# Designs tried in a protein design run: peptides against a protein of PDB entry 5B16. Part 42

Target 1, 136 residues: chain A of PDB entry 5B16
Amino acid sequence: TPSRINHNERLEFLGDAVVEFLTSVHLYYLFPSLEEGGLATYRTAIVQNQHLAMLAKKLELDRFMLYAHGPDLCRESDLRHAMANCFEALIGAVYLEGSLEEAKQLFGRLLFNDPDLREVWLNYPLHPLQLQEPNT
Target 2, 136 residues: chain A of PDB entry 5B16 as posed
Amino acid sequence: TPSRINHNERLEFLGDAVVEFLTSVHLYYLFPSLEEGGLATYRTAIVQNQHLAMLAKKLELDRFMLYAHGPDLCRESDLRHAMANCFQALIGAVYLEGSLEEAKQLFGRLLFNDPDLREVWLNYPLHPLQLQEPNT

## One batch from the design tools (peptide; made by RFdiffusion4, then SolubleMPNN)

Design b2_p15_2_s1 (from b2_p15_2, 5 letters changed)
Fold by OpenDDE base, seed 3:
Structure b2_p15_2_s1 (fold): chain B 136 residues (1-136), chain A 15 residues (1-15)
Amino acid sequence: as target 1 above (136 residues)
Amino acid sequence: SELLKKLKEFLDSLV
């Protein structure tokens, strides 16, 4: 049987793909006139370690990581990398145990503090706010 | 359109 560490790495592998996919799909539909290069730039920005670590911090994973692995995370870059990996593993677990929809909802809620932007991100293109409220 | 502009500004801040 694989070790728990091996299991976490597998979840991270899955979560990385889910985050990449969700980001790609939402950007694709939200910006229909944006060229591939622009889409790729935004995707890279969203899924980069420093950003995912910030999202992980919203879940207080930093407190968890420092409690469990403090001695091994003496550098900020090491902590950031570990938090990003942990975040990916979490998304992978949510997808695996739940659904893509649940992973989408969690990811979207964390991406935006602004509820209006969150709503646009989560519901586009099926029920975009631009269709419901043309003046918004 | 205003929301999309705001969204783009947010994304630009991440780059």
Scores: peptide ipSAE 0.664, ipTM 0.944, DockQ to the pose 0.832
Fold by OpenDDE base, seed 5:
Structure b2_p15_2_s1 (fold): chain B 136 residues (1-136), chain A 15 residues (1-15)
Amino acid sequence: as target 1 above (136 residues)
Amino acid sequence: SELLKKLKEFLDSLV
């Protein structure tokens, strides 16, 4: 039986892929005229540890991490990295035990405080060319 | 659209 730590790392692995996938799909549909480089730049910005840690703060994971692992997290950078990993593990768990849709909804709700932007992100319009070969 | 412009601005702020 794997340790809880190993299990969490496995969930992180899965969650990383889910976050990457969701981000990629939404960017692809939202910005049909944006070249790959621009898409990649935005994706990187969204999924980077600094940003994911900010999203994690909305779930008060910082308080949780400090309570559970405070002695091992002396630096803000260490906390940020740990929070990002924990966030990925959470998304992984939501996907694993729930669905991709649930992961999508949770991630989208956290990404945007602006309800209008959130709505666009979660319910993005399809471009005519994309409609010809829809994969999502 | 205006919303997409706002979205881009938001994303740019993350870079």
Scores: peptide ipSAE 0.659, ipTM 0.948, DockQ to the pose 0.857
Fold by OpenDDE base, seed 4:
Structure b2_p15_2_s1 (fold): chain B 136 residues (1-136), chain A 15 residues (1-15)
Amino acid sequence: as target 1 above (136 residues)
Amino acid sequence: SELLKKLKEFLDSLV
């Protein structure tokens, strides 16, 4: 359905901005001494299709995509790109229907399997590291 | 900071 496709593309557009924003904000405050180039490098690494696709796999979006679009996703790169787009659309939808906080929580939970790192990411800069993680 | 070190290592692994 063209309307559905357009809607997903719009959500992807929104989600891309949300992911970019959240990533930028957290990197900025987590690494106050890191130069712009370093911040940009990490941001790119976090939001690149390869990484977002890995996050999408945690939600089993690969199974969804293969079920819905299998014939068009015979290449691994095509599947990865589609999963990344779908992930962005999902984040966009969470922001749209919920809040930035909900998008932040979902994104942060998926970013890190390590609960300690997850907590640092989710709580900084909202809470100083020294308040909850004095030994960081 | 061990956590920041681990975080940086994680991020480096994505680059």
Scores: peptide ipSAE 0.662, ipTM 0.944, DockQ to the pose 0.820; fails the geometry check
Fold by OpenDDE base, seed 2:
Structure b2_p15_2_s1 (fold): chain B 136 residues (1-136), chain A 15 residues (1-15)
Amino acid sequence: as target 1 above (136 residues)
Amino acid sequence: SELLKKLKEFLDSLV
């Protein structure tokens, strides 16, 4: 049987693809006139280790990581990288054990603290009920 | 929309 570490690495592999996919899909629909280069730039920004680590921090994974792996994460950059990987593994697990929709919802919730932006991200194009607000 | 503009600004801040 694979070790727990191997399992986490496999989940990370899957989660990386899921995060990339979800990001790509949402950007594609949200910015229909944006060229590929622009889409790629935003995707890179969203999925870069530094950003994913920030998302992981919202789940307090930093505290968990220091507790579980403190001796191995003495450098901030190491912690950031590990947190990003852990976040990917989490998304992978949510997708694997739940659904793509659940992964989408979790990812979107963490991406935005602003509920209005979150709603736009998750539900673009706008649902008919959202069309009642012209400033959206 | 105003929200899309705000979203773009947010994304720009991540670049």
Scores: peptide ipSAE 0.660, ipTM 0.944, DockQ to the pose 0.823; fails the geometry check

Design b2_p15_2_s2 (from b2_p15_2, 7 letters changed)
Fold by OpenDDE base, seed 4:
Structure b2_p15_2_s2 (fold): chain B 136 residues (1-136), chain A 15 residues (1-15)
Amino acid sequence: as target 1 above (136 residues)
Amino acid sequence: SEKLEKLRKFLESLV
């Protein structure tokens, strides 16, 4: 059996793909006239370590990381990187043990504090047969 | 559209 560290890294690998996929899909549908460069810019902004670390903080992963790895995370950049990785691993685990839908919901809820933004992000049609939310 | 614009502004703040 793989070590706990290896397991976390594997989950991180999976979670990274899930986060990128969800971000890409939502941006693609939300901004149908935005060129690839713009889509890529927004995606990068969403999935960058500093942003994912902020999302991780909403789950109080900073407390967890400091408790478990405090001596190794004396620099803010180190903590940020570790938190981002942990966040990815968490999303990976949610996808693995649950579903892509559950990962989408969790990610969307954490992305935005504003309920209007949550709504437009999560409820915007991702399939041609889905109804568009009003006032988007 | 207002919500979408709000989202755009949010995203721009992350860039």
Scores: peptide ipSAE 0.677, ipTM 0.949, DockQ to the pose 0.910; fails the geometry check
Fold by OpenDDE base, seed 3:
Structure b2_p15_2_s2 (fold): chain B 136 residues (1-136), chain A 15 residues (1-15)
Amino acid sequence: as target 1 above (136 residues)
Amino acid sequence: SEKLEKLRKFLESLV
């Protein structure tokens, strides 16, 4: 049977794909006139280790990581990388044990402190046949 | 539209 470390790495693998997918879908529908290069730039910015680590901090995973893995985190970059991986594993677990919708909601809630941004991200139509919201 | 532009500005801040 796989070790717990291998299990977490597998969850991270899954979570990475989920975060990438959700980000891509939202950007695609939110910015219908934005070229591929612009979409890719925003996606990279959202899913980069520094940003995901910041989202992980909102869940107080930094406190957990320092407690559990302090000796292995000698540099800030090491902590950031570990935090980002942990965040991906969490999203992977939410998708695995729950649903893509639940992963979407959690990710969206963490992305924005501003309620206006949260609303437009989560509630903007993500299907071509859906009507646009008037206050966007 | 206003909220969308606000979102764009936020995304630009991450780049």
Scores: peptide ipSAE 0.674, ipTM 0.949, DockQ to the pose 0.907; fails the geometry check
Fold by OpenDDE base, seed 1:
Structure b2_p15_2_s2 (fold): chain B 136 residues (1-136), chain A 15 residues (1-15)
Amino acid sequence: as target 1 above (136 residues)
Amino acid sequence: SEKLEKLRKFLESLV
């Protein structure tokens, strides 16, 4: 049977793709006139380790990480990287056990504390066949 | 559009 570590790494792999995909899709439809460079810049900012680590903190993964792996995570950068990986694994697990929609909802809820931002991110049409909300 | 601009500002803060 595969080890827990191996399973987590696989989930991380999947989650990385899901986070990238969701971010890309939302940015693409939210900013229809933004050039590729701008889209890429925003995507990078959203999915960078330091940001994902911040999202992980909202789930108190930092407490878990320090408790379980404190001696191995003395450096702030190591902790940040590990937390980002854990966040990716979590999203991967949600996608795997649930759905892309559930991953989308969780990711969006964690991305924004501001209800306006959360609303526009999650509810803006992500497909051409969907009707746009009037004036966001 | 106002919310979208707010989102843009948020994203810029992450860059």
Scores: peptide ipSAE 0.674, ipTM 0.949, DockQ to the pose 0.904; fails the geometry check
Fold by OpenDDE base, seed 2:
Structure b2_p15_2_s2 (fold): chain B 136 residues (1-136), chain A 15 residues (1-15)
Amino acid sequence: as target 1 above (136 residues)
Amino acid sequence: SEKLEKLRKFLESLV
């Protein structure tokens, strides 16, 4: 029987792949003329620990981490890394217990405070059968 | 598109 720590690490492993996949798919469709290097640059920027930690703050994971693991996270870099990992584990859990669609929706809502950016990110056609957004 | 360009600018800010 795996410990809770092991379970979280496994969820993190899964969530990392889900975040990478969702990011890749959205960038691929949103920027059809962007070369691989540009796509990779944007993906790296979105999924880097510093950015994911900022998304984690929106879920108040920083407060949770300091409460539960404060002594082990005395360095800012350690806290950021832990928050990023926890965020990935959360996305992994949402995918595992829910669906890829639910993970996509949650990730998209957290990525942007601007509703226009949320709309273009989440509603841009990712399949030929989906309707194109008129004001993208 | 205006929204897509806005998104591109946002992404550039993360780089």
Scores: peptide ipSAE 0.672, ipTM 0.949, DockQ to the pose 0.905; fails the geometry check

Design b2_p15_2_s3 (from b2_p15_2, 5 letters changed)
Fold by OpenDDE base, seed 2:
Structure b2_p15_2_s3 (fold): chain B 136 residues (1-136), chain A 15 residues (1-15)
Amino acid sequence: as target 1 above (136 residues)
Amino acid sequence: SSLLEKLKEFLDSLV
């Protein structure tokens, strides 16, 4: 049977695709007039290791990583890279064991601390019943 | 919308 490390790498592979896909879809709908270059720029910013590592911190993966892999992650850049990979593996696992919808909800919840922005991200384009919301 | 502009500002901050 594959090692746990190999399994995590496979989940990371899947999660990388899921994160990029979800990001692409949401950006596409949120910014219908934004050119491809702009969409790509935002996507890169969202899925870059630095940002994903920040999202991973919200799940306290930094503490977990230091506990489990501390000796191998003495450099901050190494820790960030590992956290980003672990975050992707987590999203991959959520997609694999749950659904794309569950992955979307988790990712969106972590992307935004502001609940209003989170709502826009997750539910754009707005349903006709939401058109009269005051802050849209 | 104001929220979309705020969202764009947030995304700009990540670039």
Scores: peptide ipSAE 0.659, ipTM 0.941, DockQ to the pose 0.835; fails the geometry check
Fold by OpenDDE base, seed 4:
Structure b2_p15_2_s3 (fold): chain B 136 residues (1-136), chain A 15 residues (1-15)
Amino acid sequence: as target 1 above (136 residues)
Amino acid sequence: SSLLEKLKEFLDSLV
């Protein structure tokens, strides 16, 4: 329905901002010596449709999208774009109905399969002492 | 640190 579409687009709008904010903050503190250009490059890489679509795939959103909108997603690029948007909407919804912390946790869990990297991402800069771990 | 280097490598792979 048009109302659902509008709502989803609004959630995408919100989610896009949340993803960009979280990414920016964590990159900023994780790489204090990295210049703006480098930070921007990494941010772009993290939030680009192709990457967000990969994160969406971890949630099996591809199966959902094909089930719900298969005929409209004939091209790989279309599916990728739709999945990225859906991912943003999901993050937006998590923020809206939950909290920024919950959005952060979900995003971080999906960003990294490596638990050590995940913990660094999720806990920095909030818990900088954790970066003093021997393996860091 | 080794973790930050690994993180950087991961991020580089996304670029």
Scores: peptide ipSAE 0.666, ipTM 0.942, DockQ to the pose 0.822; fails the geometry check
Fold by OpenDDE base, seed 1:
Structure b2_p15_2_s3 (fold): chain B 136 residues (1-136), chain A 15 residues (1-15)
Amino acid sequence: as target 1 above (136 residues)
Amino acid sequence: SSLLEKLKEFLDSLV
């Protein structure tokens, strides 16, 4: 049987793909006039370790990491990397045990503290809102 | 600003 570590690494692999996919899809619909380079830039920014670590912190994964692996995570970069990986594994698990929709909802909820932006992000395509520019 | 602009500002802040 595979070790728990192996399982987590596999979940991380899956979660990484899910995060990138969701990010790509949302950006694609939200910004229909944005060129590929711009889309890629935003995607990179969203999925980078530093940002994912911040999202992980909202789930208090830092407390877990320090409690369980404190001696091995003395450097900020190590903790950030571990938290980002753990976040990916979590998203992977949510997708695996739940659905892509559940992963989407969780990811969107964590991405934005602003409920209005959260709603815009989650409820693509944004084209109708773009047509209602004066009301947005 | 519009929600779209605010969203862009947020994303720009991550870059």
Scores: peptide ipSAE 0.660, ipTM 0.941, DockQ to the pose 0.739
Fold by OpenDDE base, seed 5:
Structure b2_p15_2_s3 (fold): chain B 136 residues (1-136), chain A 15 residues (1-15)
Amino acid sequence: as target 1 above (136 residues)
Amino acid sequence: SSLLEKLKEFLDSLV
């Protein structure tokens, strides 16, 4: 349905902003001595289609995309782009129907397989209600 | 910290 496609594109638009925002905020606080260029480089690396597609793969979106749109995704680059867009739409939906915190948690869980790095990413900077500052 | 260094290494690997 055209309406569903349009809706997904709108969710992608929202999700793109959410991913960019979360990434920017966390990088800003985690690396207070890093210059803008370095921050921008890391942000670009995190939010680029290639990386988001990797995150999407953890959710098995590749299988979903091939099942639903296989004939249109014969090239790996096309699949990666579609997966990245779908991932953004998912984050947008989580934010829209849930909360920014839920989007943050989902994104953070996917970003890092290392639990220590995940902990730092998700919990830094210190939330006012947290009992102690995380180890850095 | 050591964790931040590991984080940087991870991020560098994405660049």
Scores: peptide ipSAE 0.661, ipTM 0.942, DockQ to the pose 0.822; fails the geometry check

Design b2_p15_2_s4 (from b2_p15_2, 4 letters changed)
Fold by OpenDDE base, seed 2:
Parts: sequence; structure tokens; C-alpha cells
Structure b2_p15_2_s4 (fold): chain B 136 residues (1-136), chain A 15 residues (1-15)
Amino acid sequence: as target 1 above (136 residues)
Amino acid sequence: DELLQKVKEFLDSLV
């Protein structure tokens, strides 16, 4: 059986793909007239280490990482990179043991602090039952 | 449309 480290790396590998996929799908629907270059720009921005580390911080992974790996994470950039990887591993685990829907919901919840924007992200294009919402 | 625009603005801020 693989070590816990190997398992986390494998989960990171899976989570990276899930985050990329979810991001791509949602951007594709949110911006139906945006060209590939624009979509790719937004995707890159969302999945870059700095941003994923920010999302990880919302789950207080920074405190956990410093507790568990403090000696190895003396540099801020190292911590950021590790947090991003840990976030990917978490998403991978949620997908693996739960579902893509659960991963989508978690990712969306962390991506947007504003619940109204979150709902747009998660549900665009709007279902026919949601078409009468005035703020969309 | 307004919310979608705000989403776009948020995403722009990440670039």
C-alpha cells in the first residue's frame, strides 16, 4: 500500500484535474461569447497557486500546515505552494469519496464569499425556474 | 445580468 504522502500526491493529481474541469465548465457556461483565450485567462487566474492558497486559508489549512509542517515551510512561497497542493488534494478526496457535485459545491462555496455571486457561478445558465430572478 | 457582471469583475480582479 502507498504511504500517506503518496496517497496525498495522488489525491492532488486527481484534485488538480477536478478543479481544472469544474473551472472550465463553469466559465464556459458563464461566458458563452468569450473566446478561448479569455476563458483560459480566467481559468489560470482561478487555479493559480496564490488563489488556491487563499481558498485553502478559508478552511484554516494555513494553521494546520504550520502545525504539521512548520519546519519545512519557512518561506511564504513554500507555504502558499503547499496550501494550494493541499487544497487540490482535498478536492480530489471529496470527489473520490463523495461526488463531483459535492466537489463543485465545496469549490463554489469557497470561491465566492457573496452567496448571490456563488449561486450565479453554480447555476449559470439559469434553469427555467430561475429565469425570473431580477438581479441576474 | 448585474450579478454576472459582478462575477466578471471579481474574476478580473484575480488576473
Scores: peptide ipSAE 0.701, ipTM 0.954, DockQ to the pose 0.900; fails the geometry check
Fold by OpenDDE base, seed 5:
Structure b2_p15_2_s4 (fold): chain B 136 residues (1-136), chain A 15 residues (1-15)
Amino acid sequence: as target 1 above (136 residues)
Amino acid sequence: DELLQKVKEFLDSLV
């Protein structure tokens, strides 16, 4: 029986792929004229530990991490890295026990605070040839 | 286009 630590690392592995995939798909459809380098730059920015940690804070994972692992996470950089990993594991678990759609919805909700921007992000992959709204 | 531009601006802020 694998330890809970090993299980979390496996979930992190899966979640990393899911986050990368979702990010790539949405960027691809949102910016059809953007070169690969630009797409890659945005993807890197979205999935970097600093940003994922900010998303994790919206779920109050920082409080959880400090409660569970506080003495080992005294430095902000250590906490940020751990929070990013935990966030990936969470996405992995949502995908594993739920669906890719549920992972997409959760990630989108956290990525954008503005509901209008969130809706643009979430809907573009579903209807790539759909006529855009006048204000989009 | 306006919303897409705002999305792009948001993403630029992450870089």
Scores: peptide ipSAE 0.699, ipTM 0.955, DockQ to the pose 0.851; fails the geometry check
Fold by OpenDDE base, seed 4:
Structure b2_p15_2_s4 (fold): chain B 136 residues (1-136), chain A 15 residues (1-15)
Amino acid sequence: as target 1 above (136 residues)
Amino acid sequence: DELLQKVKEFLDSLV
């Protein structure tokens, strides 16, 4: 329905900002010596449709999209774009109905398959009690 | 530091 589509677009709008914000914050603290250009490069890489679509696949959104919109998604690029948008809408919904922390956790879980790398991403900046950990 | 390096390598792979 038009109302549902509009709602999803609004959630996508919100989710886009949340993903952008989380990515920016974590990059900023992870790489304190990296210049703005480098930070921007990584941010772009993380939030680009191709990457967000890969994250969406981990949630099996590709199956959902093909089931719901298959005829309109004949091209791989169309599917990728739709999946990325859907992913953003999902993050937006998680933030809206939950919290930024929940969105952060979900995004981090999907961003890194390696739990050790995930923890590095999620824990920057490090809490003072975590400074004793030598594995970073 | 090793983990941070691996994070960077992962990010580099996305570029």
Scores: peptide ipSAE 0.703, ipTM 0.955, DockQ to the pose 0.923; fails the geometry check
Fold by OpenDDE base, seed 1:
Structure b2_p15_2_s4 (fold): chain B 136 residues (1-136), chain A 15 residues (1-15)
Amino acid sequence: as target 1 above (136 residues)
Amino acid sequence: DELLQKVKEFLDSLV
């Protein structure tokens, strides 16, 4: 049987793909006239380790990392990378045990603190009824 | 449009 470490690495692998996919899909719909280069730029920014680590911090994963592996993660870059990987593994687990929709919702909730912006991210292209909203 | 613009601004801030 695979070790927990192997399992986490596999989950990270899956989560990486899920995060990339979700990000790509949402950007594609949000910016229908944006060229590939622009889409790729935003995707890179969203999925870069420093950003994913920030998302992981919202789940207080840093607390667990420092408690369990503090001496091994004394470098900020190491901690950031570990947190990003852990975040990907989490998304992978959510997808695996739940669904892509659940992963989408979790990722969206963490990506945007503002509920209104979150709604735009999650539901673009907007429903025809939402297109009539004055705040769009 | 306003919300989309704010989303874009947020994304720009990550770049």
Scores: peptide ipSAE 0.703, ipTM 0.954, DockQ to the pose 0.870; fails the geometry check

Design b2_p15_3_s1 (from b2_p15_3, 8 letters changed)
Fold by OpenDDE base, seed 3:
Structure b2_p15_3_s1 (fold): chain B 136 residues (1-136), chain A 15 residues (1-15)
Amino acid sequence: as target 1 above (136 residues)
Amino acid sequence: SEKLEKLYSYLESLV
């Protein structure tokens, strides 16, 4: 029987893949003329630990982590890494217990404070046969 | 187009 730590690591593993996939899909359709190198660069920037940790702060995971694991987080880099992992585990859990759509919505809502950017990210057609929105 | 440019600016800030 796996420990609770092992369970969280498994959720992190799944969440990492979901975040990577969702980011890839949105970038692919949002920027049809952007070359692979540019797509890869932006994907890396979005899913890097420091950025995911910023998103985690919006859920007040920093407060939770410091309360529960403060002694183990003596460096800011350690906290950032832990928060990023926790964020991935959360997305993994949402996908596992809910759906890819629910994971997409949560991730998108956290990516942007700007409502215009949030709207274009979440509502831009992600299928080649869908009609493009004129308000982009 | 304007929203897309705004998104580019955001992404560039992350790089």
Scores: peptide ipSAE 0.597, ipTM 0.934, DockQ to the pose 0.857
Fold by OpenDDE base, seed 1:
Structure b2_p15_3_s1 (fold): chain B 136 residues (1-136), chain A 15 residues (1-15)
Amino acid sequence: as target 1 above (136 residues)
Amino acid sequence: SEKLEKLYSYLESLV
């Protein structure tokens, strides 16, 4: 039986892919005239550790990390990285136990506090296959 | 369009 650490690392691996995929798909359809370079730039910005860590703070993962692993997270960069990893693992778990749609919804809700941005991000038409198979 | 403009602003703030 895999350890919890191993399981979390696997979830992180999965979540990383899910976050990047969702980000890519949404950017692709939201900005049909944006060139690849722009899409890549914005994707990188969204999925970078410092940004994911900010999203993780909305779930109060910082409190958890400091409480459970404070001595090992003395550096801010270490904390950000750990929080980002934890966030990815969470998204991975949501995808694994739920669906891509649920992961999309959670990710979108955390991305934006602004209702307008949340709406446009989540409700813009996505790929037909995703619309037909939202539980992939 | 306005929402997309706001989204651009948000994205640019992350870069």
Scores: peptide ipSAE 0.600, ipTM 0.937, DockQ to the pose 0.824
Fold by OpenDDE base, seed 4:
Structure b2_p15_3_s1 (fold): chain B 136 residues (1-136), chain A 15 residues (1-15)
Amino acid sequence: as target 1 above (136 residues)
Amino acid sequence: SEKLEKLYSYLESLV
């Protein structure tokens, strides 16, 4: 049986791929005229540690990390890195135990506080509900 | 599209 740490790292590995995939797919469909460079730029921006850490704060992972690993997270950059990794592991776990759809929903909900942005983001790739809620 | 514009604004804020 792998250690808990190894398990988390494995989940992080999986989650990293899921986050990148979801981001790529949504950007691809949301911006059909955007060149690869732009798509890549936005993807990088979304999945960068700093941003994922911000999303992680919405789940109060900062409190969790400080509680569990405070002495090892003296620098804010270390905390961000750890939070980002933990966020990825969480997404990985949701995918593993649930589905890609559930991971997509969670990720989308955390990406945006604005319900309009949530809606436009989660409607890509094409969803039947887009007929009722067109992108505007 | 206001939604798309908002999304652009958000994304640009991350770059």
Scores: peptide ipSAE 0.605, ipTM 0.935, DockQ to the pose 0.752; fails the geometry check
Fold by OpenDDE base, seed 2:
Structure b2_p15_3_s1 (fold): chain B 136 residues (1-136), chain A 15 residues (1-15)
Amino acid sequence: as target 1 above (136 residues)
Amino acid sequence: SEKLEKLYSYLESLV
């Protein structure tokens, strides 16, 4: 039986893959003429620790981390990395306990404060069953 | 589209 720490690390592992996958799929469909190098560049930018940490702040994970793990997070870079990992673990948990769709919705809502960006990201057809084109 | 271009601009800002 794994410890809570081990469980979080496993969730992080899963969440990392989910975030990478969702990002890849959305970029692939949203930018059909973008070459692989461009897709990879944007994916890297979206899933990098600093960006995921920014998303994690929207869930107030920074306050939580400082409260629970302050002594272990002596540097801002350490906090940022930890927040990114926690964000991945959260997405992993949502996928595991819920569904890929729920993970997709949560990730999309957190990615953008701008409702227009949320709409185009989440509503672009990613599956044959999706019939509506986003108002782009 | 305007929204897609807006998204593109946002992504460029992250690079």
Scores: peptide ipSAE 0.599, ipTM 0.934, DockQ to the pose 0.905

